Peptides against a protein of PDB entry 4Z63. Designs and how they scored, part 195

Target 1, 334 residues: chain A of PDB entry 4Z63
Amino acid sequence: LCLGMNDLTGNIPEDLFHLKRLNLLGIQENRLSGSLSREIRNLSSLVRLDVSWNLFSGEIPDVFDELPQLKFFLGQTNGFIGGIPKSLANSPSLNLLNLRNNSLSGRLMLNCTAMIALNSLDLGTNRFNGRLPENLPDCKRLKNVNLARNTFHGQVPESFKNFESLSYFSLSNSSLANISSALGILQHCKNLTTLVLTLNFHGEALPDDSSLHFEKLKVLVVANCRLTGSMPRWLSSSNELQLLDLSWNRLTGAIPSWIGDFKALFYLDLSNNSFTGEIPKSLTKLESLTSRNISVNEPSPDFPFFMKRNESARALQYNQIFGFPPTIELGHNN

## One batch from the design tools (peptide; made by RFdiffusion4, then SolubleMPNN)

Design b2_p21_6_s2 (from b2_p21_6 with S3E Q6K K10L S12K Y19T)
Fold by OpenDDE base, seed 3:
Structure b2_p21_6_s2 (fold): chain B 334 residues (1-334), chain A 21 residues (1-21)
Amino acid sequence: as target 1 above (334 residues)
Amino acid sequence: FPESLKKYVLPKDSSSWITTE
């Protein structure tokens, strides 16, 4: 049953929960309000539940133990409060959980040992607090993780050295500290292709440790951190780099010539730093800017990217990396 | 700024950064 993208108001009719053979319930992009009914438990054949972009409030009902076939739960952009229900945090069937842009709070706790099928997690823009869950690497299929805009004080857990499944990771604006430790840990994530760390590590030094290596890194975004230091030499070994945003930092020194050696680099933002010297001539030779055939078919994160211009301005949403226009932004440097 | 790259430069007033929030 797909009822998305309408002007439906009120609550879900109770009679809908009598549909025991229902595999898909999509009621996204409506004006549905109130609590999400516990009677969802009656939808025992449910594989996909999409309640996103509504006005739901209250706690998410703890009924997911009665939904043994549920693979997809999309609840982004609602008013949900409380924590992740215990049955949801222990779901062995769940592949994708998206609860981005809610008011969920407390310590983030997932039973990753039980969540054997979880491959995508988006909990961005919530009110989770405390530390990052150390057991996330126990989610052996977890590839896509967005935890942006939560209050995860402290450092990236040491256990994330073992996060082999991790490919797409965002911790943007999560009150993280110690960028040196974070990068030192995350370099061990051998499948990591996308790393977003914007609005963290306030005023720290960007490490220039030549021992750091991100072999498969395609997307690095560490914007608006007020980071000091220079362009990190370790990044030159990330030969697959496609997108680099280090804007709104306090980086100094010259832009190195090796920045033009990235064959796939189509988006470069180094704006609003303190870089000096000449623009490297090698940037004029970027193959990605001369060839029209950007391979649009590369896998992207499940979480959206946002280009923010001002705090008050509506951010432009990009669902795919290749949605970004070819860009070289070097403005507002010295 | 190299003329060849001008077409890839965002307008000056477009101070922006990428995030996922």
Scores: peptide ipSAE 0.401, ipTM 0.797, DockQ to the pose 0.658
Fold by OpenDDE base, seed 2:
Structure b2_p21_6_s2 (fold): chain B 334 residues (1-334), chain A 21 residues (1-21)
Amino acid sequence: as target 1 above (334 residues)
Amino acid sequence: FPESLKKYVLPKDSSSWITTE
């Protein structure tokens, strides 16, 4: 049953929950309000539930133990409060959980040993607090993780050295500290292709440790951290780099010539730093800017990217990395 | 700024950064 993208108001009719053979319920992009009914438990054949972009409020009902076939739960952009219900945090069938842009709070807890099928998690823009869950690496299929805009004070857990499934990771604006430790840990994530750390590590030094190595890194965003230091030498070994944003820091020194050696680099933003010297001539020879063949069909994160111009302006949303225009931004340096 | 790269420069007023929030 697909009723998305209408002007439906009020509550879900109770009779809808009598559809025991229903595999897909999509009621996204409406004006549905009130609590999400506990009677969802009656939809025992449900594989996909999409209630995103509504006006739902209250706690998410703890009925997911009665939904043994549920693979996809999309609840982004609602007013849900409380925590992740225990049955959801223990779901063995769930592949994708998207609860971005809600009012969920408390300590983030998932039973990763039970969540054997979880591959995508988006909990960005909530009110979670405390520390990052140390057991996230126990989610053995978890590839895509967005935890941006929560209050995860402290450091990246040491256990994330074992996060082998992790490919796409965002912790933007999560009150993280110790960038040296974070990078030192995350370099062990051998499948990591996308790392977004914007608005963390306030005023820290960007490490220039030659022992750091991110083998498969395609997207690195560490913007607006007021980081000190220079362009890190360790980044030169990330040969697959496609997008680099280090804008709005306090980085100094010259822009190194090796930046022009990245064959796939199509987006570079080093603006609003304190770089000096000449623009490397190698940047004029970037193959990605000169060749027409940007492969648009590469896997991307499930979470959206946002281009923010200022704190008050509506951000432009990009659903894919290749949605960004080819860009070289070196403005507002010395 | 190299002339060959000018077409890839965002407008000066576009001081922006990327996030996922």
Scores: peptide ipSAE 0.406, ipTM 0.804, DockQ to the pose 0.646
Fold by OpenDDE base, seed 4:
Structure b2_p21_6_s2 (fold): chain B 334 residues (1-334), chain A 21 residues (1-21)
Amino acid sequence: as target 1 above (334 residues)
Amino acid sequence: FPESLKKYVLPKDSSSWITTE
């Protein structure tokens, strides 16, 4: 049953929960309000539940133990409060959980040993507090993780060295500290292709450690951290780099010539730093800017990107990396 | 600034950064 993209108001009719053979319930992009009914438990055949972009409030009901076939739960952009219910945090069937842009709070706890099928987790823009959950690497299939805009104070857990499944990771604006430790840990994530760390590590030094290596890194965003230092030499070994945003830092020195050696680099933002010297001539030879052979069909993160401007203007949303226009932004340097 | 790259430069007033918020 797909009722998305309407102007439906009120609560879900209780009679809908008598549909025991229902595999898909999509009621996204409406004005549905109130609590999400516990009677969802009656939808024992449910594979996909999409309640996103509504006005739901209250706690998410703890009924997911009665939904043994549920693979997809989308609840982004609602008013949900409380924590992740225990049955959801222990779901062995769940592949994707999206609860971005809610009011969920408390400590983030997932039973990753039970969540054997979890591939994508988006909990961005919530009110989770405490530390990052150390057991996330135990979610052996977890590839996509967005935990942006939560209050995860402290450092990236040491256990994330073992996060082999991790491919797409965002921790933007999560009050993280110690960028050197974070990068030192995350370099061990052999499948990591996208790393977003914007609005963290306030005023720290960007490490220039030649021992750092991100073999498969395609997207690196570390914007608006007021980071000091220079362009990191270790980044030159990330031959697959497609997008680099280091804007709104305090980086100094020259832009190195090796930045033009990235064959796939189509988006470069180094603006609002303190770089000096000449623009490398190698940037004029970037193949990605001269040839249209950008493989548009590469897998992208499940979480959206936003281009924020200093002005109160609505952020532009990009659902795919290749949605960004080819860009070289070097403005507002010395 | 190389002329060949001018077409890829964002307007000066468009100071922006990428996030996932």
Scores: peptide ipSAE 0.411, ipTM 0.798, DockQ to the pose 0.660
Fold by OpenDDE base, seed 1:
Structure b2_p21_6_s2 (fold): chain B 334 residues (1-334), chain A 21 residues (1-21)
Amino acid sequence: as target 1 above (334 residues)
Amino acid sequence: FPESLKKYVLPKDSSSWITTE
């Protein structure tokens, strides 16, 4: 049953939950309000539940043990409060959990040893606190992780050295500290292609350790951290780099010539730094800017990107990396 | 700014950064 993208109001009719053969319930992009009914438990054949972009409130019901076939739960952009229900945090069937842009709170806890099918997790823009879950690497299929705009504090856990499944990772605006440790840990994630660390590490030095290596890194975003230092030499070895945003830092020195050697680099933002010297001539030879033969068919993160101007401004949403226009921004440097 | 780069899309608003929030 697909009723998305309407102007439906009120609660879900209780009789809807008598549809025991229902595999898909999509009621996204409406004005549905109230609590999400516990009677969802009666939908024993449910594979996909999409309640996103509504006005739901209260706690998410702890009924996911009665939904043994549930693979997809989309609840982003609601007013949900409380934590992740225990049955949801232990779901062996769940492939994708999206609860971005809610009011979920407390310590983030997932039973990754039970969540054997989880491949995508979006919990961005919530009120989770404490520390990053050290056991996330135990989610052996977890590829996409967005934990942005939570209050995790501290450092990236050492256990993330073993996060082999991790391909797309965002921790933007999560009050993280110690960028040197974070990069030192995350370099061990052999499948990591997208790393977003914007609005963390306030005033720290961007490490220029040549021992750092991100072989498969395609997207690096470390904007608005007030980072000191220079363009990191270790980044030159990330030959697949497509998008780099280091804007709104305090980086100094010259923009190195190797920045133009990235064959796939189509988006570069180094604006609002303290870079000096000449613009590298190699940037004029970027193949990606002259011939957009960028294979549009490359896998992208499940989480959206946002171009933010100011805290109060509506951000432009980009659902795919290739949605960004080819960009070279070097403005507001010295 | 090299003239050869003027053909590329420069964001009109250099006051932006990328996030996932």
Scores: peptide ipSAE 0.408, ipTM 0.790, DockQ to the pose 0.584

Design b2_p21_6_s3 (from b2_p21_6, 8 letters changed)
Fold by OpenDDE base, seed 2:
Structure b2_p21_6_s3 (fold): chain B 334 residues (1-334), chain A 21 residues (1-21)
Amino acid sequence: as target 1 above (334 residues)
Amino acid sequence: FPESLKDKVLPSSHSSWITTE
């Protein structure tokens, strides 16, 4: 049953929960309000539940133990409060959980040893606090993780050295500290292609440790951290780099010539730093900017990107990395 | 309710940064 993209108001009719053969319930992009009914438990054949973009409030009901076939739960952009219910945090069938842009709070806890099918987790823009969950690497299929805009004070857990499934990771604006430790840990994530760390590590030094290596890194965003230091030499070994944003830092020294050796680099923002010297002539030879053949068919993160001009401005949403225009931004270096 | 960041208009490049939330 697909009733998305309407102006439906009020609650879900209780009789809808009598549809025991229902595999898909999509009621997204409406004005549905109140609590999400516990009677969802009666939908024992449910594979996909999409309640996103509504006015739902209260706690998410703890009924996911009665939904043994549920693979997709989409609840983004609601008013949900409380924690992740225990049955959801233990779901062995769940592939994708999206609860982005809610009011969920407390310590983030998932039973990753039970969540054997989880491949995508989006909890961005919530009120989770405490530390990053150390057991996330136990989610052996978890590839896509958005935890941005929560309050995860402290450092990246040492256990994330074992996060082999991790491909796309967003931690933007999460009050993280110790960039040297974070990069030193995350370099062990051999499948990591996208790393977004914007608005963390306030005023720290960007490490220039040649022992750091990110083999498969395609997207690195570490903007607006007020980082000190220079262009890191370790980044020159990330030959697959497509997008680099280090804007709004306090980086100094020259822009190195190796920045033009990245064959796939189509987006470069080094603006609002303190870089000096000449613009590398190698930037004029970037194949990705001269050839129209950007392969649009590459896997992208499930979470959106946002381009912000200031803290108060509406951000532009980009659902794919290739939605960014080919860009070289070197402005506002003093 | 958290504001829907639906605006697709490319900002003028001069003062922007990328984030995920």
Scores: peptide ipSAE 0.386, ipTM 0.747, DockQ to the pose 0.253; fails the geometry check
Fold by OpenDDE base, seed 4:
Structure b2_p21_6_s3 (fold): chain B 334 residues (1-334), chain A 21 residues (1-21)
Amino acid sequence: as target 1 above (334 residues)
Amino acid sequence: FPESLKDKVLPSSHSSWITTE
């Protein structure tokens, strides 16, 4: 049943939960309100539940043990409160969980040893507190992780050295500290292609350690951290780099010539730093900005990107990295 | 699955940064 993108109001009719053969319930992009009924447990054949972009409130019901076929749960942009229900945090069938932009709170706890199918997790823009879950690497299929805009204070867990499934990771605006430790850990994630760390590590030094290596890194975003230091030499070994945003830091020194050697680099933002010297002539030789078609069919994170101008401004959403226009931004380096 | 929201081309503002929040 697909009823998304309407102006439906009120609660879900209870009689809808009598549909025991229903595989897909999509009621997204409405004005549905109240609590999500526990009677969703009666939908024992449910494979996909999409309740996103509504006015749902209260706690998410703890009924996911009665949904053995559920692969997709989309609840982003609601008013859900409380934690992740225990049955959801233990779901062996769940492939994708999206609860971005809710009011979920408490310590984030997932039973990753039970969640054997989980490949995508978006919990961005919630009220989770405490430390990052040390057991996330036990989710052996987890590739896409957005934990942005939570209060995950402290450091990236050492256990994330073993996060081999991790491909797309955002921790933007999560009160993280110790960028040197974070990068030193995350470099061991051999499948990591996208790393977003914006609005963390306030006033720290960006490490220039030649021992750091991100082999498959395509997207690095470390904007608005007030980071000190220079363009990191270790980044020159990330030959697949497509997007680099280091804007709104306190980076100094010259822009190095190796920045023009990235054949796939189509988006570069180094604006609002303290870079000095000349613009490297190698930037005029970026192959991606010449006549070659960038392959638009590359895998992208499941989580959206946002272009923000200030903390309160409505950001523009980009669902794909290639939605960004080819850009070289070097402005405001005073 | 990517959200159904169409990518909006922003004019490059000299005062923006990328995030996922």
Scores: peptide ipSAE 0.411, ipTM 0.767, DockQ to the pose 0.263
Fold by OpenDDE base, seed 5:
Structure b2_p21_6_s3 (fold): chain B 334 residues (1-334), chain A 21 residues (1-21)
Amino acid sequence: as target 1 above (334 residues)
Amino acid sequence: FPESLKDKVLPSSHSSWITTE
């Protein structure tokens, strides 16, 4: 049953929960309000539940133990409060959980040893507090993780050295500290292709340790951190780099010539830094900007990107990396 | 937040930065 993208109001009719053979319930992009009914437990054949972009409030019901086939739960952009229900945090069937842009709070706790199928987690823009959960690497299929815009004080856990499934990771605006430790840990994530760390590590030094290596890194975003240092030499070994944003830092020195050796680099923002010297001639030879053969079919994160002009402005949303226009931004380096 | 915001190519403003939330 798909009723998404309407102007439906009020509660879900109780009789809908009598549909025991229902595999898909999509009621996204409506004005549905109140609590999400516990009677969802009666939908024992449910594979996909999409309640996103509504006015739901209260706690998410703890009934996911009665939904043994549930693979997809989309609840983004609601008013949900409380924590992740215990049955949801232990779901062995769940592949994708999206609860971004809610009011969920407390410590983030997932039983990753039970969540054997979880491959995508989006909890961005919530009220989670405390530390990042050290057991996330126990989610052995977890590829896509957005935890941005929560209050995760402290450092990236040392356990994330073992996060082999991790490919797309966003921690932007999460009050994280120690960028040197974070990069030193995350370099061990052999499948990491997208890393977003914007609005963290306030005023720290960007490490220039030549021992750092991100072999598969395609997207690096570390904007608006007020980072000191220079263009990091370790980044020159990330031959697959497509998008680099280091804007709004305090980086100094020359822009190195190796920045033009990235064959796939189509988006470069180094604006609002303190770079000096000449623009590298190698930038005029970027194959991605001179040739039409940008492979648009590369895997993208499940979480959206946002282009912000300031903290208060409404950001543009980009759902794909290639939604960004080919860009070289070097402005405001004086 | 309507899906229709996907198609607005914001002009690259010299004062933007990328984030995920």
Scores: peptide ipSAE 0.384, ipTM 0.747, DockQ to the pose 0.265
Fold by OpenDDE base, seed 1:
Structure b2_p21_6_s3 (fold): chain B 334 residues (1-334), chain A 21 residues (1-21)
Amino acid sequence: as target 1 above (334 residues)
Amino acid sequence: FPESLKDKVLPSSHSSWITTE
């Protein structure tokens, strides 16, 4: 049953939950309100539940043990409160959980040893607090993780050295500290292609440690951290780099010539730093900007990107990395 | 409530940064 993209209001009729053979319930992009009914438990054949972009409130019901076939739960952009229900945090069938942009709170706890099918997790823009869950690497299929805009304090856990499944990771605006430790840990994520760390590490030094290596890194975003230092030499070894945003930092020194050696680099923002010297001539030779053949068919994160002008401004949403226009921003440097 | 992120092409003229929030 697909009823998405309408102006439906009120609650879901309880009689809808008598549809025991229902495999897909999509009611996204409506004005549905109230609590999500516990009677969803009666939809024992449910594979996909999409309640996203509604006005649902209250706690998410703890009924996911009665949904043994549920692979996709999309609840982003609602008013859900409380924690992740225990049955949801233990779901062996769940492939994708998207609860971005809710009011979920407390300590984030997932039973990753039970969540054997989980490949995508979006919990961005919630009220989770405490530390990052150290057991996330135990989610052996987890590739896409957005935990941005939560109140996770402290450092990236050392256990994330073992996060071999991790491909796309965002921790933007999560009050993280110790960028040197974070990068030193995350470099061990052999499948990491996208790393977003914007609005963390405030006033720290960006490490220029030549021992750091991100072999498969395609997207690096570490904007608006007030980071000190220079363009990090270790980044020159990330030959697959497509997008780099280091804007709104306090980076100094010259823009190095190796920045133009990235064959796939189509988006570069170094604006609002304290870079000096000349613009490298190598930037005029970026193949991605001179040739039309950017391979558009590369996998992107499941979480959206946002281009923000200020903390209060409406952001432009980009659902795919290749949605960004080819860009070189070097403005507002000294 | 998160405002509907309408695809407003932000004109390139103002300093921006990328995030996932």
Scores: peptide ipSAE 0.381, ipTM 0.742, DockQ to the pose 0.248

